Peptides against a protein of PDB entry 2AUS. Designs and how they scored, part 145

Target 1, 323 residues: chain A of PDB entry 2AUS
Amino acid sequence: ADIKREVIVKDDKAETNPKWGFPPDKRPIELHIQYGVINLDKPPGPTSHEVVAWIKRILNLEKAGHGGTLDPKVSGVLPVALERATRVVQALLPAGKEYVALMHLHGDVPEDKIRAVMKEFEGEIIQRPPLRSAVKRRLRTRKVYYIEILEIDGRDVLFRVGVEAGTYIRSLIHHIGLALGVGAHMAELRRTRSGPFKEDETLVTLHDLVDYYHFWKEDGIEEYIRKAIQPMEKAVEHLPKIWIKDSAVAAVAHGANLTVPGIVKLNAGIKKGDLVAIMTLKDELVALGKAMMSTQEMIERSKGIAVDVEKVFMPRDWYPKLW

## One batch from the design tools (peptide; made by RFdiffusion4, then SolubleMPNN)

Design b2_p19_6_s4 (from b2_p19_6, 9 letters changed)
Fold by OpenDDE base, seed 3:
Structure b2_p19_6_s4 (fold): chain B 323 residues (1-323), chain A 19 residues (1-19)
Amino acid sequence: as target 1 above (323 residues)
Amino acid sequence: MEEERRKKAEEELARLAAE
């Protein structure tokens, strides 16, 4: 999520009509909810699916989805995409994750040895998915981006860990315990980050959502529920972006593939096959799609399919048909 | 402009509720 991507301008004269669309900050509250994502603090106990069902009941919603399963006992950052934004969770599934974990050692180990061995687990690790996962139990590599030891109290090791999506912290702790020679297990786990969503002022509880919805419906105060819901565009901040002409927006919103002439600006470093966000010049999410060209090909070519559009989010009538 | 946006948003919400 923290990779600053260079923006390459292809058309420096492209303007946008301020009357078209609904920029993320200018959506009426009901429309904001329809295109919203909650940065939920998932409590320990319930499943991620139960929590999503509770949010739907609290907010009187038909549809919602989460940005990556947390185990029942695991708390913390669970992005929940609402209504028309529900499908944006596909952008969050491949995103990096951060956790704070409590590891309990099954024997006494000197602190210097704990620190040295845990540092060796930064980088590529080999994991096998747990039996309960829908993922086929094949050995696979995963990247550990960093390990930060927060506290060591005898046999209890509190640490922060940044990992590639689908890294199993329980398996990491098991392997650390084997490398230490005493064995270990995961005592506690909290997710502190899921891509662009982290522990910040946008993190809300189920209780907060009950109160904020009540303030809106009974007292007419929308400010709390508005702040508790992020625009769906937040869920794509970590993706490479392509910004398109106003004249291309309606075509993409109807499910047409993005062609090279529609591009105004784009991020550097897009490769063929990358998941990309197609944006308006007002930073509205139009669609997600698969890049069919590199950034360089999208700059150099005058024609061709730039993005295979997979998921449309923008309503058809936000921008006029200009064809 | 804001009133036209509100009206357009209401029309869009009504369409979305009819789907």
Scores: peptide ipSAE 0.242, ipTM 0.833, DockQ to the pose 0.027; fails the geometry check
Fold by OpenDDE base, seed 4:
Structure b2_p19_6_s4 (fold): chain B 323 residues (1-323), chain A 19 residues (1-19)
Amino acid sequence: as target 1 above (323 residues)
Amino acid sequence: MEEERRKKAEEELARLAAE
């Protein structure tokens, strides 16, 4: 669910200098790449790490990271954060995921029973991570946000599923098969969403990236590669945001914690301990941090540490020091 | 303003390449 977060304004008179920073839509192409995220259509076959290594070679990059592993056989939405944006994957790893899965049943089951049993898997489920997972193999609860059956053809069940990060669809299908009494396995899996990244006009292949990079380097046409790379700010759209004064930006960019006086506006529903994005008034990502206060505390208090700054993205000199 | 942004971006890119 694209939960539109309410925006609470603390300072309605706060202005921003248009000469400071680089708004996401105003970055020169080379700078746009340095602060970019690709919405990659990962092909089936390679690992997510191999695909990241290919992108680095195609685009002549030193650093890149992905927003959550897809198995070799799994295709679809793999956000790949580039260069200075590489660390923005921290925002994407805990983000919800959507998949389209083909489940093959090992026996005949009436359609009504399939529909009824699959609906029971909406909500909280207990999973054990697979042995191949880098995650500690402990029983854990995961949320299944929704299951939408798209098609039932005999023993083949095509469905869309929205899940909490680190839900294993293969394990879900195995448990559905057990609940149906016939058993089941995952025949196909595609990821259709990873947080704010989905199957849309921004989804690009490795082939597209080769062509678009060539058009830029050989033909001087930057338009295609510019559209193929999203600004890093896209990777934080799903997070609660705090917008800060121009005078606070340089301090946060130097790694200082955000204090309450620096806040201009903020999203409702921030809790202590939440991952939050610190933004300029021009919607530039300054930093990721941990909320040390709730939204309500940030409104009511005149002083104190609002956000413990964990990862700075903005360069120190985009905004002047105003202290 | 666009030229000033370009110059500042070039300075930033040069700094990033030197790190």
Scores: peptide ipSAE 0.186, ipTM 0.800, DockQ to the pose 0.028
Fold by OpenDDE base, seed 1:
Structure b2_p19_6_s4 (fold): chain B 323 residues (1-323), chain A 19 residues (1-19)
Amino acid sequence: as target 1 above (323 residues)
Amino acid sequence: MEEERRKKAEEELARLAAE
């Protein structure tokens, strides 16, 4: 479930100038692309890097990046951030993931036993990263948030699984197979969710992107390519947010840290060290940063650094310099 | 307002293309 975060208002009288910035729904198509993220249905076969290179060629882009590697054989949800939005993928790397997996058992097991054992794998698991991962091969804990069995057909088990970022489904299936006493392997895997990106009407193929780009460039029809690209703000929906005064936007856009007086409203439950999105009152992404205070400290304090700004996205001139 | 926003977007796009 999307974590509904409570919003605490510090300044209920704070207004925003409608002339400043570019709200996500008010960006011309070229600007929308510069600050866009594609919810790509990655085909099985290519690497995530090859797919990003294809998108760059299809859309005539200089820069793009993906929101977490899918193996070549794995299909489904691959967020691809474009141009000026490329670094928003940093918000997606730590995000939870969902998969649909087909597990093949190497022996016959009663269905009731399959269901019982798979339920025991909800919670904390110990994993060793595979050789192909850039992560050092040390034992680590990961969370399995839920396992939902969709179908059991003899030795084939189709299931949905929600996991912490960097959980290896292949390793999970191997351990389930060991616990069942017969062994198992991963036959198929599809990613159905990456943070705020899921299988919905925004999911597009590489072929869709070719067609939609052609409709725009050759036929002058921008509607399809506009719908195929999400605003970069979509890529931070799962993060805790801090909304700032118009007078603070230009300073943060210049790389200044956010101070407590700049805060208008914020999500509850921010902890020191959390990745947070700094937003305008028009829900424009200004920057990503590290919280230097809790939500409670940001409410109670009159001064100090609230957020250490790590990555600016908003151009410096969208809001006036007021210092 | 919309025309001023379009003009500002064109100026921003021109800036982004020059970087």
Scores: peptide ipSAE 0.185, ipTM 0.798, DockQ to the pose 0.026
Fold by OpenDDE base, seed 5:
Structure b2_p19_6_s4 (fold): chain B 323 residues (1-323), chain A 19 residues (1-19)
Amino acid sequence: as target 1 above (323 residues)
Amino acid sequence: MEEERRKKAEEELARLAAE
């Protein structure tokens, strides 16, 4: 999520009509919920699916989805996309994750050796998915972006770890324990980040959601439930973006592929095959799609399909048909 | 209920787009 992406402007004269669309900050509460994502503090105990079912019951929703499974015993950041935003989880599933983990060593190891060996696990690691994983049990490489040791108390090692999506911290700790020669297990795990969602003022509990929904429905106070739900655009902040002309928005909202003439500005470093977010000039999410060109090709070409549109989020009527 | 909420949200959007 922290990758600063350069913005390349292709059309510096492109303006947007302020009357068209529905910017994330201007959505009525019911519309905000329909296009919302909750940064949920998942409690330990329930499955991620049970928690999603409870949110649907609490908020009277038909549809919701989560941005990446947490095991029952694991707490912390679980993005839950609501209603019309449900499909935005496609952007969150491949996003990097951060955890705080407590590793318990099965023997005494000098602190200097713990620190040295754990640093060697930064970079590429080979993992096998657990037996209980829905993922095919093939060996796979995963990236460990960083390991930060927070505390060492005898055999207990508290650490922060940033990882590629689908890295198993339990397996990482097992391998660290083997490398230390004493063995280890995961005592505790909390997810502190899932892509753009982190532990911050937007993190809410299931109890908070119950209370905030009651304040809205019984007392007419929408402020709390409004703050508890993030706009769906938050869920794509980590993706490369392409901003389009107002005249292209309705076509893309109808499921038409984005063509090169519709591009106003775009992030640098887009490759063919990348998942990209198509945005309005008001930073509204129109669609997710697959890049059919690189950033450079989108700049140099005058025509062609830039993005194969896979998932439309914007209603068809938010922008006028200008074709 | 959900269909009514969607309808209300669409009506509110239409109102805001007309102001």
Scores: peptide ipSAE 0.091, ipTM 0.667, DockQ to the pose 0.024

Design b2_p19_7_s1 (from b2_p19_7, 11 letters changed)
Fold by OpenDDE base, seed 1:
Structure b2_p19_7_s1 (fold): chain B 323 residues (1-323), chain A 19 residues (1-19)
Amino acid sequence: as target 1 above (323 residues)
Amino acid sequence: SLEEKYKSVREERLKEALA
């Protein structure tokens, strides 16, 4: 999520019609909900699927989906995409994760040795998926981006860890315990980040959602439920972006692939095969797709398919059909 | 506050919504 991406302007004269579309900040409350993502503080106990089902009941929704499973006993950041935004979770599944974990050691180890050994687990690690995972139990490499020890109290080690998507913290702790020579287990785990979603003022509980829904429905106060729901565009902040002409928006919203002439500006460092967000000049999410060209190819070429459109989010009628 | 008004019925409304 913290990847600063340069923006390359291809057409500096491109303007947008203010009458077309619905920018994230200008959506009526009903439309905001239809294109919303909740940064939920998942309680320990329920499955991520049960929590999504509860949110649907609380908010009277037909559809919702989550941005990556938390185990029943794991609390913290669970992005829940609503209604028409449900498929935006595809952008969050591959995103990096952060956790705070409590590791309990099965023997006494000097703090200096704990710190030294845990630092060796930064970088690439080999993991086997747990039995409960839908992923085939094959050995796989995963990246540990950082380990920050917060506290050491005898045999209890509290630490923050940033990891590649699908890294198993329980397995990491087991291997740390083996490397320390005493063994260890995961006592507690909280997810503190999922891509662009973190522990901040946007984090809400199930209880908050109940209250905020009733403030809206019974007292006519929209402010709380509006703040509790992020625009779907938040869920793609970590992706490379391509901004398109108003004249290209309706075609992409109808499921047409993005061609090079439609590009106004784009992020640097796009590679062929990357997941990219196609945006309007008003920062509205049109679609997710697979880059068919690099950033350099999209700049240098005058024609061709830039993005293979995989998931359309924008309604077909927000922008006029100009073809 | 609105939060205080609804705090007393929150658990009941949550149970109803989850039923």
Scores: peptide ipSAE 0.067, ipTM 0.784, DockQ to the pose 0.866
Fold by OpenDDE base, seed 4:
Structure b2_p19_7_s1 (fold): chain B 323 residues (1-323), chain A 19 residues (1-19)
Amino acid sequence: as target 1 above (323 residues)
Amino acid sequence: SLEEKYKSVREERLKEALA
C-alpha cells in the first residue's frame, strides 16, 4: 500500500469542469454515505457479517459489504463499504494486511532464538488454508512482508506482521512454534491494517456510529457522521489509477470500456490483467476494471481498449454525455 | 454535552441495532 506510484501525464492540457461531478470532499451527507466506507474497529465476538448487518441497521442502509473477513475472536480494522460503494470491497480483498498478534510458546526458548527464527519467516511462506476456510485447501505461497517483534515476556511474544491477503496468522504462529521446537498457538490477534485503512483518526466503533448517526438525525449535526465515513475513493488508494477526460466519464459511467484517447494521466507499472481504478481529474472513482494494456502500451498506442470496465460506481448523470 | 446526552441511551440503541 505504501508504494508511491509514479504518475505519467499523457495530456498536460486536459482541464476539468468544476461544475461536473461530486469530488470526495464535496458530497452532501446523504451522497457521502451512499459512496462511503467505514473504517470499523470490529469488536471481538461477532462475525464480520453480523457486524455488517448491525451497521446497516444503525445507519438505516439497504446494502453493505466488508473488505475482508475477520474471525469472530479477531478485532480491529474492518473496512465496511456502504450502499453504492458496496462493491468497492473487491479492491480491498487482495490488499495487504497488518496484524498485531500475541503468540504463546509451549516451552521456554531463548529470546535470541525467538528473534532469529521469526526473522526467517519474512518473505515467501507455504501455507495450507484451514479446513473452515471457503478457499480451496491447496498449498499456496504467501508473502510475509515484515515481522516486527514488539515484546517478549517469557513464553508470550507480541509482534506486528505485514502479510499478503489470505495469509493465515494462526498457521504462521503454528509453523513458528514448530521451527522453535516447542510449539506455539495464537493467543490474541488484532488487524491493524487492511490496505489503505489503518488504526488512525478514521477508526470508529459501533458505539461511535450509533452516537454519530443520532447526532445527525436528532440534532442535525452532520460533522461526526461525515468524519466517521470515508469516501469510497479511499478504498482504491492502493490500486494503480488511470485518470480520464471529462468527455470519457459519462461513457465509462454507462459501462463502456475505457479507450486510450480518454486517458489524461496514469500510474506507472500497470500490467495487462491488473485491477485498476478509473478516476476523474477530480479524483472521483468512476469504475474498477481490468487493464487490457500495460502503462507503456497505453502511452505508445493512439487507440484501443485500455481497460475492460468491470464495476461502475459513478452515477450516469454526474458528467454530461459529450459524444 | 452531546456525549453526555447520548451516553445514557447508547447502550439501548446499540442493543436495538444488534437485535
Scores: peptide ipSAE 0.148, ipTM 0.839, DockQ to the pose 0.890
Fold by OpenDDE base, seed 3:
Structure b2_p19_7_s1 (fold): chain B 323 residues (1-323), chain A 19 residues (1-19)
Amino acid sequence: as target 1 above (323 residues)
Amino acid sequence: SLEEKYKSVREERLKEALA
């Protein structure tokens, strides 16, 4: 999520009509909810699917989806995309994750040795998915971006860990315990980050959602529920972006592939096969798609399919058909 | 306050939504 991407301008004369679309900050409350993502503090106990079902009941919604499963016992950051935004969760599945974990050691180990061994687990690690995972139980590499030891109290080690998507913290702790020679298990786990969603002022509980919904419905106070729901564009902040002409928006919103002439600006470092977000010049999410060209090819070419459009989010009527 | 008004019914509304 923290990768700063350069923005390359392809068409510096492209303007946008202020009358078209609904920028994320200017959506009426009902429209904001329909294109929303909740940064939920998932309680320990329920499954991620149960919590999504509860949010739909609390907010009187037909559809929602989560940005990556948390185990029942695991608390913390669970992005929940609402209604028309539900499919944006696909952008969050490959995103990096951060956790705070409590590791319990099965024997006494000097603190200096704990620190030294845990630092060796930064970088590429080999993992086997757990039995209950939908993922085939083959050995695979995963990246540990960082390990930050927060506290060591005898046999209890509290640490922050940044990891590639689908890294199993329970398996990491098991391997750390083996490397320490005493064994270890995961006592507690909280997810503190899922891509662009983190522990901040946008993190809300199920209780907050109940209250905030009723403040709106019974007292006409929308400010709380508006603040509790992030625009769907938040869920794509970590992706490479391509910004398109107003004249291209309606075609993409109808499911047409993005062609090179429609591009106004784009992030550097897009590779063929990357998941990209197609944006308006007002930073509205039009669609997600697969890059069919690199950034360089999108700059140099005058024609061709730049993005294979996979998921449209924008309504067809927000921008006029200009074809 | 809104918080005081809703505090008394929060748990009931949550139970109803979770049922």
Scores: peptide ipSAE 0.085, ipTM 0.795, DockQ to the pose 0.862
Fold by OpenDDE base, seed 2:
Structure b2_p19_7_s1 (fold): chain B 323 residues (1-323), chain A 19 residues (1-19)
Amino acid sequence: as target 1 above (323 residues)
Amino acid sequence: SLEEKYKSVREERLKEALA
């Protein structure tokens, strides 16, 4: 999410009609909910699936999905995509995660040794998925991006860790404990980040959602529920983007592949095979797709399929058919 | 306040939604 991607302009004269579409911050409340993502503070106890079921009941929704499972005992950042935005979770599943963990050591270890050994676990680690994982129990590499020790109190070590998607913090702590020679276990775990979603002013509880829904339905006050739900475009902030002409929007919204002439601007560093977000010039999410060209090929070529469109989000009627 | 009004009933509403 923190990687600033350069924006390359291909057509500097391309304008957008202000009458077409619904920019993220200008959606009526019902439409905002239909294209929303909640940055939920998941409580400890329930499964991520139970919490999604509860949100659907609280907000009277037909569909919702989460941006990556938290274990029952794990609290913190759980992105929940709503209704027509439900499929945007595909962008969040592969995203990096951050956690704060409390590790309890099974013996006394000097603080200098704790710090030295934990630093060695930054980088590539070998993990085996836990027994309860739907993933085949094959050894796999995962990247630990950083470890930041926050506090050491005797045998208790509080630390922040940034990891690749599907890194098991419980397994990391077990291996740290083995490397320290005393053993260790995970006492507590909280997820503080899931891609673009973090602990900030957008983080809301189940209690907040109950209150905010009733403020809207009983008192006619939509402000709270509007702030509690992020636009679906938030869920793609970490992806490389391609911005398209107004004339290309309706075709892509009908499931047509994006061709090179439809591109107005794009992020640098797109590779063939990357997941990309197709955006309007008003920063509305049209679709997710697979890049069929690099950024360089999309600049140099005059024609061809730039993106294979996999998931359309935008309704077909927001932009006129100009073909 | 709205918060005080709903604080008294939100636990029961949450319980109903969790059932």
Scores: peptide ipSAE 0.112, ipTM 0.816, DockQ to the pose 0.837

